# Ledger of designs, part 178: peptides against a protein of PDB entry 4ASU

Target 1, 270 residues: chain A of PDB entry 4ASU
Amino acid sequence: ATLKDITRRLKSIKNIQKITKSMKMVAAAKYARAERELKPARVYGVGSLALYEKADIKTPEDKKKHLIIGVSSDRGLCGAIHSSVAKQMKSEAANLAAAGKEVKIIGVGDKIRSILHRTHSDQFLVTFKEVGRRPPTFGDASVIALELLNSGYEFDEGSIIFNRFRSVISYKTEEKPIFSLDTISSAESMSIYDDIDADVLRNYQEYSLANIIYYSLKESTTSEQSARMTAMDNASKNASEMIDKLTLTFNRTRQAVITKELIEIISGAA
Target 2, 83 residues: chain B of PDB entry 4ASU
Amino acid sequence: FTFASPTQVFFNSANVRQVDVPTQTGAFGILAAHVPTLQVLRPGLVVVHAEDGTTSKYFVSSGSVTVNADSSVQLLAEEAVTL

## One batch from the design tools (peptide; made by RFdiffusion4, then SolubleMPNN)

Design b2_p19_8_s2 (from b2_p19_8, 11 letters changed)
Fold by OpenDDE base, seed 5:
Structure b2_p19_8_s2 (fold): chain B 270 residues (1-270), chain C 83 residues (1-83), chain A 19 residues (1-19)
Amino acid sequence: as target 1 above (270 residues)
Amino acid sequence: as target 2 above (83 residues)
Amino acid sequence: SLEEEIRRRLEEAVERERA
């Protein structure tokens, strides 16, 4: 490589390093906010899931319609955040199909669609875009819940798949159940909940769905920002190492050129 | 007893004596060992009676309340403020 | 590699901002 080529590459990598460092700082700020907002959101969301855990709602095996909701975002450069969700979605879809279930998919965030488009395009009901630019609000979750309920797909049971935040260096892809109004209404375990009006139950289920979606978005956002911060830190370190290597190469090449020129001058061949 | 909004936690697995909630069917008082039920919140006042005799008041916009067979209660409001 | 992909995407993003 010529000195000019090395110089061009050095300049390019230095610029990339500046960008990755800046992105790390932005991700760090967003992470700090997301973590603070996740604390109440987790209590709220886990509280909403308590009914399903305590009531032990079972879907009859003859019911075939299953909905998978994958939760991520539109933004890249966050390590394996999107691929982890997509991988679990694929696994769940395959398992359900093997069990004779019909599977439909909802993607929260454009990256889910991007990854699954080739293999699962026919199973997608809807993809929600413009996720991840701002912190998710309960209003956002309500819109998603409403769209899902109005999609016309009458699922029996569903799964919401998202990355749960563990720590700044760890997340885990998890699955939580979603049940249709009909499944809840017909569940034998719900018989102990007496005098529930049908309209009340419908409204309750709408809140429950919005609550779970909101919770999943908050977990996903916190995990994503943490992962992005780590990814950008790693990228910055890798860029630094490349800069060091190229700088050494540049210096060696420069010395070789100078030596060659000196030899030419001394030998009279110039 | 858990009482939370999406942005704030008021009670987290706390022991309380009584919770009065505004529901679509009217005022609903949750005492110890109340029968399991599901209700939807209407805008109004929530009153929490602690075991020590203290009373706290809140205004809620909407949401849900769940009373489980194990006597656990989840009060989940879309918006809630302390009064 | 992930690093190469990041580099490629960043370079593309920078080029788009300069255009």
Scores: peptide ipSAE 0.032, ipTM 0.856, DockQ to the pose 0.015; fails the geometry check
Fold by OpenDDE base, seed 2:
Structure b2_p19_8_s2 (fold): chain B 270 residues (1-270), chain C 83 residues (1-83), chain A 19 residues (1-19)
Amino acid sequence: as target 1 above (270 residues)
Amino acid sequence: as target 2 above (83 residues)
Amino acid sequence: SLEEEIRRRLEEAVERERA
């Protein structure tokens, strides 16, 4: 490689490093905010799931319609955040299909669609875009919940799949159940709950769905920003190493050129 | 007893004497041995009676309240403020 | 001087390789 080629590469990598460092800082800021906001959101979301855990709601085997909601975002460069969710969605869909269930999919974030479109296009009901630029709000979750409920797809049960935040260096893809109003209403385990009006239960389920979606979005966002921060840090380090290697190569090549020119001068060939 | 909004936690697995909640079907008090129920909140006042006799008041917008068979209670409001 | 000529040629060679 000529000195010119090496210099060009060096410049390119240095520019990339600047970009990755900048992105790291942005991700770090977003992560810090997301983590703060996740604390109450987790209590809130886990609280919303308590009913389903305690009531042990079972879906009859004859019910075949299953909804999978995958939660991620539109933005890349965050490691395996999107692929992890998609992988679990695929696995769940396959398992359900093997069990004779009808599966429909909702993607929160464009990346889910991007990954699953070719293989699961017929199963997609809707994809929510413009996720990840701003921190998710309860309003956002409510909109998603309402759209789902109004989609006309009458599922019996479902699964929401998202990345749960563990630490700055760790997340875990998890699945939480969602149930239709009919499933909840018909569940034997719900008989212990006294005097539940149908309208109350419907409204309750709307809140429940919104709550769970909100929770999943907050977990996902925190996980994503953390993963992006790590990914950008790694990219910056890799760029640094490459810069060092190329700099050494540049210096060696320069020395070789100088030596060659000296030899030519001394030999009288130049 | 857990009482939270999406942005704030007021009580997390706390023991309380009584919680008065405004529901769509009417306000009711949740006691330690209250029967399991599901309710939806209407805008109004939540009053938490602590075991030490202290009373805390909150305004809530909407949300849900769950009383489980194990006496656990989840009060989840869209918006809530301390009064 | 020969030394000055060598320096000049080396500098030119390095610049050509950088260009």
Scores: peptide ipSAE 0.006, ipTM 0.823, DockQ to the pose 0.005
Fold by OpenDDE base, seed 4:
Structure b2_p19_8_s2 (fold): chain B 270 residues (1-270), chain C 83 residues (1-83), chain A 19 residues (1-19)
Amino acid sequence: as target 1 above (270 residues)
Amino acid sequence: as target 2 above (83 residues)
Amino acid sequence: SLEEEIRRRLEEAVERERA
């Protein structure tokens, strides 16, 4: 490699390092906010899921329509955040298909579609884009919930798959159940909740769906920002190491060039 | 008793004496050993009566309330403010 | 996108270093 080539590479990597450092700081700020906002969101979301945990809602085996909602974002450079969700979605879809279920997929965030489109295009109902630029709000979750409910796909049971935040260095891809109104209404375990008005139950289910989606978005966002922060830190470190190596190469090459020139001068070949 | 909005937690697995909630089907009081029920909130006043005799008032928008067989209660409001 | 470009450049750089 010529000195010019090495210099160009050095400059390029230094610029990349600057960008990755900046992105790390941005991710850190977003993470800090996300973590703060996750605290109440988790209580809220877990509270919404309490019914499904306490009421052992079973979907009849003859019910074949299953919805998978993958929750992620549009933004990359966050390690395995998207691939983890996609992997779980694929696994779940395969298992359900093997069990004779019809599977449809909703992607929250464009990255899910990007990963699964080629292999699962026929199963996709809708993909929600423009996810991840701003912190998710309950309004956003409500929009997603509404669109799902209005999609015309009459699922019996569903799975929402998202990354649950554990710590700044750890997340876990998890699945939570979603149920159709019909499934909830027909569940034997719901008999203890007798005399619930049908309209009330419908509205309740709508809130439940929005709540769960909101919760999943908050968990996902926190996990993503943390993972991005880590990824950018690693990228910055890798860039630093590369800069050091290239600098050494530059110095060696420069010395070799100088030596060659000196030899040419001394030998009179110049 | 859990009472939360998406952005704020007011009670988290707390023991309370009574919670008065505004529902679409009518306001009702949740006491100890209340029968399991699911309700949807209407905009209105939530009153929490603590075991120590203190009373807290909140305004809530829409949302849900769940009373489970184990006497756990989840009051989940889209918006809630302390009054 | 800028992010894709950054990722690509980083991956290429890592591959070149392994090579």
Scores: peptide ipSAE 0.022, ipTM 0.854, DockQ to the pose 0.013
Fold by OpenDDE base, seed 3:
Structure b2_p19_8_s2 (fold): chain B 270 residues (1-270), chain C 83 residues (1-83), chain A 19 residues (1-19)
Amino acid sequence: as target 1 above (270 residues)
Amino acid sequence: as target 2 above (83 residues)
Amino acid sequence: SLEEEIRRRLEEAVERERA
């Protein structure tokens, strides 16, 4: 490599490092906010799931329509955040299909679609875009819930798949159940909940869905920002190492060029 | 007893004596060992009676309340403010 | 998108480092 080539590469890597450092800082700021907002959201979301855990809602085997909701975002450069969700979605879809279930998919965030489009395009109902630019709000979750409920797809049972935040360096892809109004209404375990008006139950279910979606978005966002921060930090470190190596190469090459020139001068070949 | 909004937690798995909630069908009090029920909140006043005799008042917008068979209660409001 | 471009550049840079 010529000195010019090395210099150009050095400049390029330094620029990349500046970008990755900047992105790290942005991700860090977003993470800090997300983590703070996740605390109440988790209590809220887990509270919404309590009924399903305690009532042990079971879907009859004859019910075949299953909905998979994958939650991620539109934004890249966050390690395995999207691929993890997609992988679990694929696995779940395959398992359900093998069990004779009809599977439909909803993607929250464009990255899910990007990963699954080629293999699962026929199973996609809708993809929600413009996810991840702003912190998710309950309003956003409500919109998603409403669109899902109004989609016309009459699922029996569903799964929402998202990355649950554990720590700055750790997340886990998890699945939570979603049940249709009909499934809940027909569940034997719900018999202990007396005097529930059908309209009340419908409204309750709408809130539950919105709540769970909101929770999943908050978990996903926090996980994503932490992963991005880590990814950008790693990229910055790798760039630094490369800069060091290239600098050494530059110095060696420079000395070699000088030596060669000196030899040429001394030998009278110039 | 858990009482939270999307952005704020008021009670997290707390033991309370009674919670008065505004529902679409009317206000009702949730006592210990209340029968399991599901209800939707209407805008109104929530009153939490703690075991120590203290009372806290909140205004809630909409949401849900769940009373489970194990006597756990989840009060989830879209918006809630302390009064 | 800018992010895609950055990603591409970063991935290319990483791949070059691994070669």
Scores: peptide ipSAE 0.025, ipTM 0.843, DockQ to the pose 0.014

Design b2_p19_8_s3 (from b2_p19_8, 15 letters changed)
Fold by OpenDDE base, seed 2:
Structure b2_p19_8_s3 (fold): chain B 270 residues (1-270), chain C 83 residues (1-83), chain A 19 residues (1-19)
Amino acid sequence: as target 1 above (270 residues)
Amino acid sequence: as target 2 above (83 residues)
Amino acid sequence: SSEKAIEENLKKAVEKAKK
């Protein structure tokens, strides 16, 4: 490689490093906000799931319709955030199909569709786009919940799959259950709950779904921003190492060129 | 007893004497060992009676309340403010 | 479009660095 080639490459990598450092700072700011907002959201979301855990709601074996909701975003450059969710969605879909169940998929964020479109296109009901530019609100979750309930797909049970935040360096892909109104109303374990009006139960379920979706969005957002911050930091470090290597190569090549020129001067003066 | 909105936590697994919630059927008082039930909140006042006799008042917009068999209570409001 | 461009540039830079 000529000195010019090395110089061009150095400039390119230095520019990339500047971009990755800038993106790291942006991700860090978004992470800090997301983590603060996750604290109450987690209490709220865990509270909403308490009924399903305590009531041990089971879907009858004759019911075969299952809905999978994958939660991520539209934005890339965040490591394995999207692929982790997609992987678990694929695994769950395969297991359910093997059990003879009908599986439909909803993607929250365009990246889920991008990953699963080729293999699972026929199973997709809807994909929600424009996720990840702004922090998710309860209003956003409500819109998703309403669209799901109005989709016309009469699922019996479902799974919401998302990345749960653990720490700035760790997340875990998790699954939480969702149930249809019919499944909840017919569950034997719900018999201990006295005189629940059908309208009340319907409204309750709508809130529950919105609550769970909101919780999943907050966990996903926090996990994504932390992963992006880490990815950009790693990219910046890798760029730095490459700059150092290329700088050494540049210096060696420059010395060789100078030496060659000196030899030519000495030999030509002869 | 857990009482939270999406953006704020008021009580997290706390022991309280009584919670009054606004429901469609009127004022609903949740006491210790209340029967399991599910209700939807209407806009109104939530009153929390602590074991020490302190009373706290909140305004809620909408949401849900769950009383479980294990006496755990989840009050989840879409919006809530301290009064 | 800007994020995709950055991602593509990063991928290209990494691939060129391995050669």
Scores: peptide ipSAE 0.018, ipTM 0.867, DockQ to the pose 0.013
Fold by OpenDDE base, seed 4:
Structure b2_p19_8_s3 (fold): chain B 270 residues (1-270), chain C 83 residues (1-83), chain A 19 residues (1-19)
Amino acid sequence: as target 1 above (270 residues)
Amino acid sequence: as target 2 above (83 residues)
Amino acid sequence: SSEKAIEENLKKAVEKAKK
């Protein structure tokens, strides 16, 4: 490699390092906010899921329509955030298909579609784009919930798949159940609840869905930012190591060039 | 008793004496051993009566309330403010 | 978006750096 080539590579890698460092800082700021906002969101979301856990709602086996909602974002450079969700979606879809269920998929975030479109295009109902630029709000979740409910797909049961935040260095892809109004209303375990008006139950279910989506978005966002920080940190470190190696190579090559030039001068071969 | 909005937690698994909630069908009080029920909140006043006799008031916009068989209660408001 | 451009540039840059 010529000195020019090495210099060009050095410049390129240094620029990458600057970008990755900057992105790390941005991700750190977003992470800090996300983590703070996740605390109440988790209480809120877990509270919403409490009914399903306590009532032990079961979907009859004869019900075949299953909805999978994958939650991620549009943004890349966050390690395995998207692939983890997609992997679990694929696994769940395959398991459900093997059980004779009809599976439809909703992607929250364009990255889900990007990963699954070729293999599962026929199963996709809708993909929500423009996710991840700003912190998710309850309004955003409500919009998604409403669109899902208005999609015309009458699912019996569903799964929402998202990355749950554990720590700055750890997340876990998890699945939570979602149920249709019909499934909830017909569940035997719901008999212990006082006579619930159908309209009340419908509204309740709408809130529940929005709540769960909101929760999943907050978990996903926090996980994503943490993963991005890690990815950018790793990239920065790798760049640093490469810079060091190339710098050494540059110095050696420079010395060799100088030596060659000196020899040419001395020998009169120039 | 859990009372939260998407952005704020007011009570997290707390023991309370009574919670008065505004529902679409009317306001009702949640007491100990209340029968399991699901309700939707209407805009209105939530009053939490603590075991120590203190009373806290909140305004909520919308949301849901769940009373479970184990006497756990989840009050989830879209928006809530301390009054 | 500027962010998308950055992401693409980063991906390209990383790929180039690996060569």
Scores: peptide ipSAE 0.054, ipTM 0.900, DockQ to the pose 0.015
Fold by OpenDDE base, seed 3:
Structure b2_p19_8_s3 (fold): chain B 270 residues (1-270), chain C 83 residues (1-83), chain A 19 residues (1-19)
Amino acid sequence: as target 1 above (270 residues)
Amino acid sequence: as target 2 above (83 residues)
Amino acid sequence: SSEKAIEENLKKAVEKAKK
């Protein structure tokens, strides 16, 4: 490589490093906010899931319609955030299909569709775009929930797949159950609950769905920002190492050029 | 007893004496060992009676309340403010 | 958003660096 080539590469990498550092800072700021907002959201969301856990809601095996909701975002450069969700979605879809279930998919965030479009396009009901630019609100979750409920797809049960935040350096792809109103209403385990008005139960379920979606969005957002921060940090470090290596190469090459010039002068070959 | 909104936690797995909630069917008092039930909140006042005798009042916009067989209660309000 | 712009710039930079 010529000195010019090395210099060009150095400049390029330095520029990338600046960008990655900037992105790291942005991600860090968003992460800090997301983490703060996740604390109450987790209590809220986990609280909403408590019924299903405590009531041990089971879907009859003869019920075939299953909904998979994958939660991520529209934004890239966050490591394995999207691929992890997609991988689990694929696995779940395959398992359900093998069990003779009908599977439909909802993607929250465009990246899910981007990954799964080729193999699962026919299974997609809807993809929600414009996710990840702003922190998710309960209103956003409500809109998603409402659209799902109004989609006309009468699923029996479902799963919501998202990245649960563990720490600044760790997330885990998790799955939580979603049950249809009919499934809840028909569940034997619900018999212990006092006479619940059908309208009340419907409204309750609407809230539950919105709550769970909201929770998943908050977990996903926090995980994503932390992962992005880490990814950008790693990129910055890698760039730094490359800069160091190229700088050494530059210096060596420069010395070689000088030496060559000296030899040419001495030898009269020029 | 858990009482939270999407943005704020008021009680997290706390022991309380009684919680009065505004439901669509009327005011509902949740006592210890209340029968399991599901209710939807209407806009109104939530009153939490702590074991120490402290009473806290909240205004909620809407939401849900779950009373489980194990006496755990989840009060999840869309919006809630301390009064 | 500024973040989107940065991401796009990064993508462009990466693409340039690969060439």
Scores: peptide ipSAE 0.021, ipTM 0.873, DockQ to the pose 0.016; fails the geometry check
Fold by OpenDDE base, seed 1:
Structure b2_p19_8_s3 (fold): chain B 270 residues (1-270), chain C 83 residues (1-83), chain A 19 residues (1-19)
Amino acid sequence: as target 1 above (270 residues)
Amino acid sequence: as target 2 above (83 residues)
Amino acid sequence: SSEKAIEENLKKAVEKAKK
């Protein structure tokens, strides 16, 4: 490689490093906000899930319709955020299919569809796009919940799959159950709630679904921003290492050129 | 007793004497050992009676309230403000 | 659009750097 080639490559990598550093800072700012907003959202979401945990709602084995909701975003450059969710969705879908269940998929964020389109296109009911540009709101979650409930797909049981935030350096892909109104109404463990009006239960379920979706979006967003920050940091470090290596190569090459020129002068070679 | 909105937490696993909630079927008071129930909130006044006798008032929009068999209560409002 | 552009730019930059 000529000195000119090395110099050009150095310039290119330095520019990449500047971009990745800038993106790291942006991700850090978004992460800070997401983490603050996650605190109340987690209390809210976990509170909504408390009923299902305490009531121990079980779906009869003869019920075959299963819904998988994958939660991520439209944005890239965030490490394994999307692939982790997609991987778990794929695994769950395969297991359910092997058990003779009918599986339908909802994708929150375009990246899930991008990953699963070739293998699972026929199972997709809907994909929600324009996720991740702005922090998710409860209104956004309500829209998703409403569309799901009005989709005409009468699922018996479902799963929402998302990345739960642990720390700035850690997230875990998790699954939470979702149940249809019919499944909840028919659950033996719900007998202690029998004095509940059917309309009340329906409305309650609508809120529950919206709550869970909102919670998952907030967990996902926080996880994504942290992962992006980490990815950009790693990219910046890798660029730095490459700059160092190329700089050494440049120096060695320069010395070799000088030495060659000196030898030519001493030898009288032209 | 947990009382939260998507953006704010008012009570997190707290012990309270009584909570008055506005539901679509009517307002009712949640006391210790209240029977399990599920209700949907209507816009209205929530009153929390603390064990020390302090009373706090909140205005809530829509949402849900759950009373479980273990006496735990989750009040989840879409929007809530302190009065 | 800006994020997509950045991603594309980053990918291009990384590819150029590998060359």
Scores: peptide ipSAE 0.023, ipTM 0.875, DockQ to the pose 0.015

